# Peptides against a protein of PDB entry 4M9S: the designs that were tried, part 67

Target 1, 135 residues: chain A of PDB entry 4M9S
Amino acid sequence: SRGLVGVECITPYSYKSLAMALQRCVEVLSDEDRSALAFAVVMPPGVDIPVKLWSCVIPVDICSNEEEQLDDEVADRLKRLSKRGALLSGKRMPVLTFKIDHIIHMFLKHVVDAQTIANGISILEQRLLEIGNNN

## One batch from the design tools (peptide; made by RFdiffusion4, then SolubleMPNN)

Design b1_p18_8_s2 (from b1_p18_8, 8 letters changed)
Fold by OpenDDE base, seed 1:
Structure b1_p18_8_s2 (fold): chain B 135 residues (1-135), chain A 18 residues (1-18)
Amino acid sequence: as target 1 above (135 residues)
Amino acid sequence: VVVPKLQQAALEAAQRLL
């Protein structure tokens, strides 16, 4: 498994209409899905990102070390997030992708812990280098 | 703070995988 400690999205901006609305969506998530959502902050907003890249930063604590199973678990989390209104939008074809919109991304930038963001950036950077070297 | 260069790299990687 590629494990990261789950992060709960708690907003200090609870008095803002956007934050209030999004907070309700976040509150109904599982801890794992909230963690997945938090790490979405490192992705470029408005871009359809393949699950393979999401799996670089989405923490999976309880899963096989098989890459295929990791991608499936990540996809399931992202799929659940895509069912929660504007959190993510998914496309199934031609490649399974998920996109975070600019508004949600902006929200996450303000509410996700700075260390979590830094860790996610570092991990993504490393994984992108690995992918780039293998292609 | 998300690094623009990293986001660009992610975008490019995404485009290669699509």
Scores: peptide ipSAE 0.540, ipTM 0.904, DockQ to the pose 0.038
Fold by OpenDDE base, seed 2:
Structure b1_p18_8_s2 (fold): chain B 135 residues (1-135), chain A 18 residues (1-18)
Amino acid sequence: as target 1 above (135 residues)
Amino acid sequence: VVVPKLQQAALEAAQRLL
């Protein structure tokens, strides 16, 4: 299992229109989708990232060690996030990818707790090394 | 703060998977 503690995004930007809108969008998410959004902070902004890489950092509790099932569950979460306005942008072809824009990424950098960011960075680093060594 | 080197590594990995 790749279970991480779900994180709530609490914004200090209570009076900024964009931050208020984003906060409202975050508040209506499930705990799982909100956690997935929090870990988007470790991805490079403005880049179409394949689901496989998202699956490196998004916490999912699955009964199977099958990577395909992990990717499917992650994809479902990201698809839900992509339907929440500015949160993520998805592309289906040629490869299923999701992108976080610079504005949302900047927001997340300020509202996601430091420990979650550090954990996400550590996990991504480890997984990228594993992927790199397996190629 | 996200480390630029790690973001670059993620970008490179993404490019390999596209």
Scores: peptide ipSAE 0.541, ipTM 0.904, DockQ to the pose 0.038
Fold by OpenDDE base, seed 5:
Structure b1_p18_8_s2 (fold): chain B 135 residues (1-135), chain A 18 residues (1-18)
Amino acid sequence: as target 1 above (135 residues)
Amino acid sequence: VVVPKLQQAALEAAQRLL
């Protein structure tokens, strides 16, 4: 059993306090925003990820099949998450990107359902292969 | 657990889109 290297996150918050604070933040999210946050677990932490890649894994319930509209809705969800504390960090220029911090990512790995993680991984893998084959 | 190889692929894809 490879021990989870306890990332001693030097946060001003104890792991327990941080987890409790994050849980409270997650509990007040809409179902859509909570779902989007859950799928953020499949992204590499600490990396500015373009909205285009986020749209590969963030489920969109009510949009036209137009890719541009999907990206816009995903961007709106991610923007809301970025406004809710330290859940995500958004960057507008030169490309709209969002980043999940290592601490938040570690939290998500513990609280997101294993099946959701597995599904998100499978979807991302498939989409990345499709993008790679089109180049 | 997110597979490191997949994370690397996502990073590379992100770099192509930036």
Scores: peptide ipSAE 0.539, ipTM 0.903, DockQ to the pose 0.042
Fold by OpenDDE base, seed 4:
Structure b1_p18_8_s2 (fold): chain B 135 residues (1-135), chain A 18 residues (1-18)
Amino acid sequence: as target 1 above (135 residues)
Amino acid sequence: VVVPKLQQAALEAAQRLL
């Protein structure tokens, strides 16, 4: 079980038109999609990241230990976020990837709580080590 | 603060998976 159940994105950013628009976009997300967006802060901005790497940090409660189901559920969340325009950019070919833009990443750095960021960093670090050891 | 070293590792991992 990923100990990430209950991560909320707190949006204190109130003064810039872009920040207000982004905050409004975040507020209308489901809890699970908002959580997924929060953990996007740990990814390098401006980089096309494969779903496999997103699945390392996106909190998903799945009924099975099947990696395929995890990737599919993560992909569905990221697809929903990508449909909201500026939040994520998805590419289907050659590999399914998602990218967070610098502006959104900067926004998230200000509105995602420090503990969530720290948790995401720790999880990503651990999973990258695991991937590196398996290759 | 997101650790630049970790982001670099993620970038490298991404490049291997593309």
Scores: peptide ipSAE 0.541, ipTM 0.903, DockQ to the pose 0.038

Design b1_p18_8_s3 (from b1_p18_8, 7 letters changed)
Fold by OpenDDE base, seed 1:
Structure b1_p18_8_s3 (fold): chain B 135 residues (1-135), chain A 18 residues (1-18)
Amino acid sequence: as target 1 above (135 residues)
Amino acid sequence: VTIPRLQEAARRAAAAML
């Protein structure tokens, strides 16, 4: 018996309905949470990313240069996004991480402004170089 | 840097932090 791995052919109709549902979810976000979600487009989909790495690209206005405050504020934004359906998936152990799903990432590639994507890429590249040089 | 190269760099950085 060859198990038909039923590739559920996600019909174009299901993509349209999903896109509409996601658009509605995005529209009700705060400006800060929407910005955080937009910058998630530069992260590799399907990978558990530590909060420290998310903090490299998510813009946060903090009163101090304390790394702990930056990570806490970023974590709060990502936690809010993870509570809104399938936008992000959080994992607490062994390290607090968040993951963007492939479907959400594909949606973001189509709806996030090209300049925002370019800026996010530039910022992440710079921050990764800085992290690599400090190790 | 292409998006794929940057994504791979981010994967490596994430793996080093876990």
Scores: peptide ipSAE 0.570, ipTM 0.916, DockQ to the pose 0.041
Fold by OpenDDE base, seed 4:
Structure b1_p18_8_s3 (fold): chain B 135 residues (1-135), chain A 18 residues (1-18)
Amino acid sequence: as target 1 above (135 residues)
Amino acid sequence: VTIPRLQEAARRAAAAML
């Protein structure tokens, strides 16, 4: 029996205090960075996700359909989010990845618009099917 | 596809890319 040790993310902050702090952080984001953060809600929390998978769900307005440009733009957004501490955690090695923490993910579940969540789920599902079929 | 199943699929995909 592998006990799912529910990693109770013990936050030293009350939920209310954390929510207020996070809300302030979200309010000062650009529209693009805020959108990127919103779509993080569809990712599994606590998992290092490669930029390639992030690029599947984060909407980007780019002049080119080049995959390199897409990945770079997404990476830049995620990097900016990671510089704001707990919003995302980035790792550069061995592969550039970003992780949404459980606490932030829980916050996003409460504040992200239902349509955004639905869209993100749909997009991620489609992209994962495509990836699975191409392997 | 349920959200948990989708998230598990994403986790597996991520693991395959690392």
Scores: peptide ipSAE 0.571, ipTM 0.916, DockQ to the pose 0.042
Fold by OpenDDE base, seed 5:
Structure b1_p18_8_s3 (fold): chain B 135 residues (1-135), chain A 18 residues (1-18)
Amino acid sequence: as target 1 above (135 residues)
Amino acid sequence: VTIPRLQEAARRAAAAML
């Protein structure tokens, strides 16, 4: 069993209804926003993650190679996700951060494609090594 | 690197940025 901490739902119905609601929310996302959400699975749940760290894993094809533009585009995607229900929680101060909830993270672990997860892990690992924050 | 180890590294990186 993949050691997913069981979601304690107040009722079994709540779990099923939550999963269905989340699935519906995911289905109506744009491809870009859905991709951004998918890569959130590699982030530690319940942690305020700075946009710069999100930008390490969220694919952006449209902006220039300027880091600032990359961060802005990533931030926009994450902001949209934060406005769509409980997908992400944003914090503006002192640093713009986004957090994935444990419940959403658990959902993503079940629905995100295994190759996407593997790719996201690989990318994040490489980036963390490059910035000297991984051994 | 395992997912837990990577996530811990990400936590440390995040903490350093805050």
Scores: peptide ipSAE 0.568, ipTM 0.914, DockQ to the pose 0.040
Fold by OpenDDE base, seed 2:
Structure b1_p18_8_s3 (fold): chain B 135 residues (1-135), chain A 18 residues (1-18)
Amino acid sequence: as target 1 above (135 residues)
Amino acid sequence: VTIPRLQEAARRAAAAML
């Protein structure tokens, strides 16, 4: 019986060193960008998520009730996060999407406050129900 | 709704928008 040699993904970076690097990256973010990153924890990792869905959970204080402006502001925050390497991966075409990878998502699950996670889950659930009922 | 169910709902919603 050939034992499944568990592919130990030997990341050349110890999880500890990666976590420290990520923590440093998070610390230098603006409050708004850090908040946006925190709410990425509720998204499924490894999935290209349209900006419209991100806008359901990322808190934005907008004076205008225009959904288009909400999406633009959210997109700008996510774009800034995507420029910081491993935090998010942006795809421009055919639809503007952002993806949280599994490693970053795992990091967020450990460092994001439990109340923030709970709030994000509640908000996303509500918004998905609303979207589903409007279709 | 469990986290896995919500994540699956988000995946479905994302797929419908692409």
Scores: peptide ipSAE 0.572, ipTM 0.916, DockQ to the pose 0.040

Design b1_p18_8_s4 (from b1_p18_8, 9 letters changed)
Fold by OpenDDE base, seed 4:
Structure b1_p18_8_s4 (fold): chain B 135 residues (1-135), chain A 18 residues (1-18)
Amino acid sequence: as target 1 above (135 residues)
Amino acid sequence: VKIPRLQAAALAAAQAML
């Protein structure tokens, strides 16, 4: 039995309607949560990403000198995003992770500013190199 | 071209942390 991988052909109409709904959801976010969502575009869609990797790209205004507070603040932002419909999917076990859906990722690729994407890529590349060299 | 490589690296890093 060949499982028909149902290519959910997202019709252009469904995409436009979804994009309008998503745009409205994005507009009501705080500036901080909107910024966090924007940087989700650099993550691979459909993958459970640990908070530690999210903290590499999510911008946090320096409120404290403790790196431990950075991960907590990032986690709180991602939790707020996960509570807003299908923006992110959070998983607590075995490790706290967040996943961006393919559809949301496709939306972000079209609406996130090119400079934000470039910055997010640069930051993530740098942090991944640092993690790889320290392990 | 750079996004796919970066996403592959992020995926590999994620898999190492799970």
Scores: peptide ipSAE 0.329, ipTM 0.854, DockQ to the pose 0.043
Fold by OpenDDE base, seed 1:
Structure b1_p18_8_s4 (fold): chain B 135 residues (1-135), chain A 18 residues (1-18)
Amino acid sequence: as target 1 above (135 residues)
Amino acid sequence: VKIPRLQAAALAAAQAML
């Protein structure tokens, strides 16, 4: 069996065409889904991240303080993003997780506003400290 | 066991962006 070592030689041309395709995908998103995608830039690329950790940074306006409702709404947003051109990759087992690809993450680092990135990092750090102190 | 390690990785990634 020839393992296709697909050396995806990302040519500069393929990068430009990918960036154009990604930009088009971002433009047709709802404001909520686009905001969720922007905050995905603070997550480590190539890592399956549990929904609970995503809920630390994804801005959700919910009428309830119930943590379960927050995680469900965040999961729904991330599921929608995963259906649009592989912006995220979801896994259901053993735990519901989402992963941002290295290429998508690199794209986001160049197009997401620097203040949004800084805010997302600050929020994530604060929430991780809170979670760590409560366990 | 997996969540704390993922949290540490996410925090490390955030710190690298600062």
Scores: peptide ipSAE 0.263, ipTM 0.787, DockQ to the pose 0.040
Fold by OpenDDE base, seed 2:
Structure b1_p18_8_s4 (fold): chain B 135 residues (1-135), chain A 18 residues (1-18)
Amino acid sequence: as target 1 above (135 residues)
Amino acid sequence: VKIPRLQAAALAAAQAML
């Protein structure tokens, strides 16, 4: 029996209703959490990504240059987002990771401005190069 | 060991969004 990969044809209506629901969920976020969610667009969807990688792109204003404090603050933001429905999925074990689902990622690609996306990519690229040079 | 791979994947994904 060839499993029909049921292409769940998300009807345009289902997409619109989802988009409206997501928009409402985004509107009630804090500015910080909304910013964190916006930068989630640069992450590959459906992948459990370690907090350390999230910390490369999520803007955090911290007084300390300690990487641990950055990771903790980022983790707290991502945890708050993960508690809001389908925005993010968190896993605590074996490593603290967060995942953006494909549908949410698609939504973000359409609602996050191109400049924010470009900035997030540039920041990620820079930070990845820095990490690569420090290893 | 998995972090560099994820980073490369994230970078590749980001580049694909340009």
Scores: peptide ipSAE 0.258, ipTM 0.786, DockQ to the pose 0.041
Fold by OpenDDE base, seed 3:
Structure b1_p18_8_s4 (fold): chain B 135 residues (1-135), chain A 18 residues (1-18)
Amino acid sequence: as target 1 above (135 residues)
Amino acid sequence: VKIPRLQAAALAAAQAML
């Protein structure tokens, strides 16, 4: 698969063109999918991250307290993002994971609001402490 | 074993953005 990994932004022009294309892709997302993409900025780029870890930071308004339904809804949002351009890369086997590319992550770092980043960190830290105390 | 490392890496990456 000739992934975008080979597009070295050799020129500032290539970078600006890519940023403009990414901005247009973000603008056509639903509010929910755009929010999920914004919180992807707290994840390390280039790493296959399990859905369970994504569920710690992706805001989901669920009527049920069932953890299984949370992971499924998060997975559906991430799947939609993976189908829109190269925003995320999903793997189904052996475990369902999603990865943010370095280029997309660098874009998000410049366009996501600082308060959203701070909130994402706080939520992730809290959820990780809860998981660590329940084990 | 790999999940805690990913968690630590995610936190470190996020903190580096502040």
Scores: peptide ipSAE 0.270, ipTM 0.793, DockQ to the pose 0.041

## One batch from the design tools (peptide; made by RFdiffusion4, then SolubleMPNN)

Design b1_p19_1_s1 (from b1_p19_1, 9 letters changed)
Fold by OpenDDE base, seed 5:
Structure b1_p19_1_s1 (fold): chain B 135 residues (1-135), chain A 19 residues (1-19)
Amino acid sequence: as target 1 above (135 residues)
Amino acid sequence: RKEIEEAIERTRKLLLEAL
């Protein structure tokens, strides 16, 4: 089982027009896409991150824990998010990557539950260490 | 939430090493 379960992103951030617009965009997402967006907060903004690393923190309910299936499902979610304005920016070539914008990251940092952020960071760090040790 | 910011920075460094 994955250490991270899907969490609904709750947005108390409404005092700026930008925050209101982002909140509206988040509200129309599916539960699964909204959860994926919530966990995107653990990624450093402005960095093109390979799908493999995204898959470390994006919660996915799949029949198999095979990395290939996991990456495909994560990629689909991130692709959907990238089609929602500035939430994410995708790059297909040469390697499929996604990047979170600074503004979106700042928004998420304030509206995502602090425990969710802390847990996501912990899991990501653990997975990165495991990847590093296996290389 | 200074602790979160520090944790994100640590994670950033780890990510950059993994890229």
Scores: peptide ipSAE 0.340, ipTM 0.859, DockQ to the pose 0.035
Fold by OpenDDE base, seed 1:
Structure b1_p19_1_s1 (fold): chain B 135 residues (1-135), chain A 19 residues (1-19)
Amino acid sequence: as target 1 above (135 residues)
Amino acid sequence: RKEIEEAIERTRKLLLEAL
């Protein structure tokens, strides 16, 4: 199944110094990587999340016949984000996972568009139920 | 996979608690 297709928005943040620093990092991202970062807000912070679960919400435009490429494309985006300072932390063993830290998550929670967050959470919950029922 | 199933369960709990 495909990830969420959505629109992101970044707005001012109450912690001005942190916001300004992070905003610079966000502004230099590609549109695709910035969108991926926005949807990272739906993941629980401080938890190593496997790519399969990230693929539930990271927006990737692929055809149904290309489902096997979804995880790879998502992983590539998350890898690029992990190279941008503290945006994400990746682990390769025992499985490829990515983690969002609390401070970045808190930033995203307040600067990402509320509708984007709501949609992302909704679709993630739905996908988790579907995955759980198929196992 | 066991590791994925465990992650799904943790995520479900965390999501429900965070909402």
Scores: peptide ipSAE 0.226, ipTM 0.795, DockQ to the pose 0.023
Fold by OpenDDE base, seed 2:
Structure b1_p19_1_s1 (fold): chain B 135 residues (1-135), chain A 19 residues (1-19)
Amino acid sequence: as target 1 above (135 residues)
Amino acid sequence: RKEIEEAIERTRKLLLEAL
């Protein structure tokens, strides 16, 4: 299974007005969308990342053996995140991509559990290597 | 398909370099 187990992300961290606003945005997310946002911290900020690569780290509990269904579910979550303020920026052309901004990334680095970050990075590295070896 | 694959590969390299 390519999916990660969903991780509860609680953001008790507020240092500035922007952080408070972001915290409120995170708190109203579904558990699934909040988990997706948490794992976005492992992506480099300011880079348009294809959905397929997001699917390497976004947790999906119910994944069919079909890659297309995984990508669709991940895309739906990322689309919802992109509609909630500045959490993500989506681009449809030429390929569907999502980007995390530096400010959001910096926020997540402080509020996402350290073990979640470490696990996400490890899994991403492994899956990226596998993709590279299969191509 | 080629454009998508190329974009994925470029991103993969960037991600690996950033990690």
Scores: peptide ipSAE 0.257, ipTM 0.804, DockQ to the pose 0.021
Fold by OpenDDE base, seed 3:
Structure b1_p19_1_s1 (fold): chain B 135 residues (1-135), chain A 19 residues (1-19)
Amino acid sequence: as target 1 above (135 residues)
Amino acid sequence: RKEIEEAIERTRKLLLEAL
């Protein structure tokens, strides 16, 4: 059975309804979880991203000297987001990863402040270069 | 919007190289 990848033609009506639903979902988040969601816009949609790479852009106020605590806190935030409908999808095996959907990414691209996006990209690029130099 | 899209595409390439 060839799975008809139904090209869901996103009608303008479905987009508006979805945007309203997503806005309501975002409004009930904590400030920390909402901030984490905002920075998810810098990730490519449809790609399973390891928690280690998410930790490069998700802001954590914890003065913990241990990198392991940072990854755990980031993972907890992403897990909470994944429980809120279609905001994120998580996989535990073989490695803990999270993915942002194309529709959610498009939504965030329009509602997240441009300066926040620019800062997030700059931080991610810098940290990726540092990781690449340490490997 | 074009600048943001270009920046996101650069980030995508960097991430794919790191994966």
Scores: peptide ipSAE 0.333, ipTM 0.854, DockQ to the pose 0.041

Design b1_p19_1_s2 (from b1_p19_1, 7 letters changed)
Fold by OpenDDE base, seed 5:
Structure b1_p19_1_s2 (fold): chain B 135 residues (1-135), chain A 19 residues (1-19)
Amino acid sequence: as target 1 above (135 residues)
Amino acid sequence: SEEIEKAIEKTRELFRKAL
């Protein structure tokens, strides 16, 4: 079975307020950024993830398939998400990483299609194997 | 809550269209 185990977290927001606030945040995103946010659900919450691993699952439409360009485009999307209601938390040093919080992750599990989540996890697993085999 | 359900459903639709 493919899926992430949900983790309980404490939030100062009421469930009602959180749902409405997140809806508003999603509404103002571009389709590209919405897509990136959706696939953030496949990452473990509360972990600083390098951009290279994000690029394994975040779809890029316009840039070439060159790894360097893909990472830059993914980083830009993740940066925008980090500025939109703190959907993600970025860390620049020593390595550029992004982290999804538990509460956002739990919300995404409720609003992103189950098949999309499953596919994203499968893709991530495959890419991790490829990276591991090439090292 | 009806309002919560509407918010969740609207968000689902937004993601579905983007993917």
Scores: peptide ipSAE 0.636, ipTM 0.934, DockQ to the pose 0.488
Fold by OpenDDE base, seed 2:
Structure b1_p19_1_s2 (fold): chain B 135 residues (1-135), chain A 19 residues (1-19)
Amino acid sequence: as target 1 above (135 residues)
Amino acid sequence: SEEIEKAIEKTRELFRKAL
């Protein structure tokens, strides 16, 4: 299969391509933050997504029975990702949301395992249905 | 380029290990 064609760019950080820049960004992440970033691929790009919806797909190993603690942990991960270049964009008002850029999303589609993407989508769909039914 | 391909593959590996 033909992979992502690298986009050469001129940056203040002297990265030759977007691919190399993103590699460096991913390398400095913790495993938990890398996992969170991987599952960001299931979200529609360019849309401000509330943390509640992110929490539907981002895996958290340790959380209390309180939904708020899950959201807080997810928010912390997303905040860290937003500080890593252009991986995510956070917005605090009116509601805390995060957005994945189109370029990053496109890249993730090429580097995240297809089965992971499919599983993430299925999980998101199921969780959304559950939320909808409980409202 | 080969460098770009290596970067992509390395990133794939990083995600695979994290998941």
Scores: peptide ipSAE 0.638, ipTM 0.933, DockQ to the pose 0.602
Fold by OpenDDE base, seed 3:
Structure b1_p19_1_s2 (fold): chain B 135 residues (1-135), chain A 19 residues (1-19)
Amino acid sequence: as target 1 above (135 residues)
Amino acid sequence: SEEIEKAIEKTRELFRKAL
């Protein structure tokens, strides 16, 4: 049997109850929001991550070359996820950030395909390098 | 447990279809 071993978060919920609850949460998401949630596994848990960094890994079909539109679309998806229980936590000040909790992150590592995770990490690393070079 | 594995597998399937 598998469990949430090594979680740094104290929760009153059992692993059994959490797995079932998360299944139900994922079932009601759109494919776009579900994809965004999947790629959240690439981010370090417990850290407030700016939307700019989320936009490096969240898949978005861009109709324009405007970077602001990308961030806005990503932010909208993350905002919807933050309203679905404990999937994400958002902060608006001083800048818009989102955080994935350790327990959700651990669950995602069990249910998101390993190749998807690897690809997401690779893309994030590449885009971070590009951002660094452009500054 | 069987219920946990079922929930995990169902969630995996949902993500596979979305990605």
Scores: peptide ipSAE 0.639, ipTM 0.934, DockQ to the pose 0.586
Fold by OpenDDE base, seed 1:
Structure b1_p19_1_s2 (fold): chain B 135 residues (1-135), chain A 19 residues (1-19)
Amino acid sequence: as target 1 above (135 residues)
Amino acid sequence: SEEIEKAIEKTRELFRKAL
């Protein structure tokens, strides 16, 4: 008897309603924000992740190599996503962080292309190694 | 559910076009 440790995600929405709500949310996103949401799948769910780590995987076309500008642009995208229902939750203090909920993360795993997920994870791993080596 | 499957597939398409 393989006990499926089902992560009981208590949502006020039925699975059906949540799937439809997610579709509607994704439909109204810009391509940039939609891409940002897609790459959110590479982050661990239920964890408050600093913007700096989000910036490692969220694609941003910035001509400036200034890390602060990159973080600001990423933060703006994540803020917009956080305003659209339960896609993300943000905390401003003590450090600006964003968290993806388990249920949203689970849905993203079903709707984002596997190759995209793999690429995102690879990029994140590489960036983390670089950060670790520079400290 | 057929409706769920349709919603999922539509969402997949939306992401595929954006990436």
Scores: peptide ipSAE 0.639, ipTM 0.935, DockQ to the pose 0.503

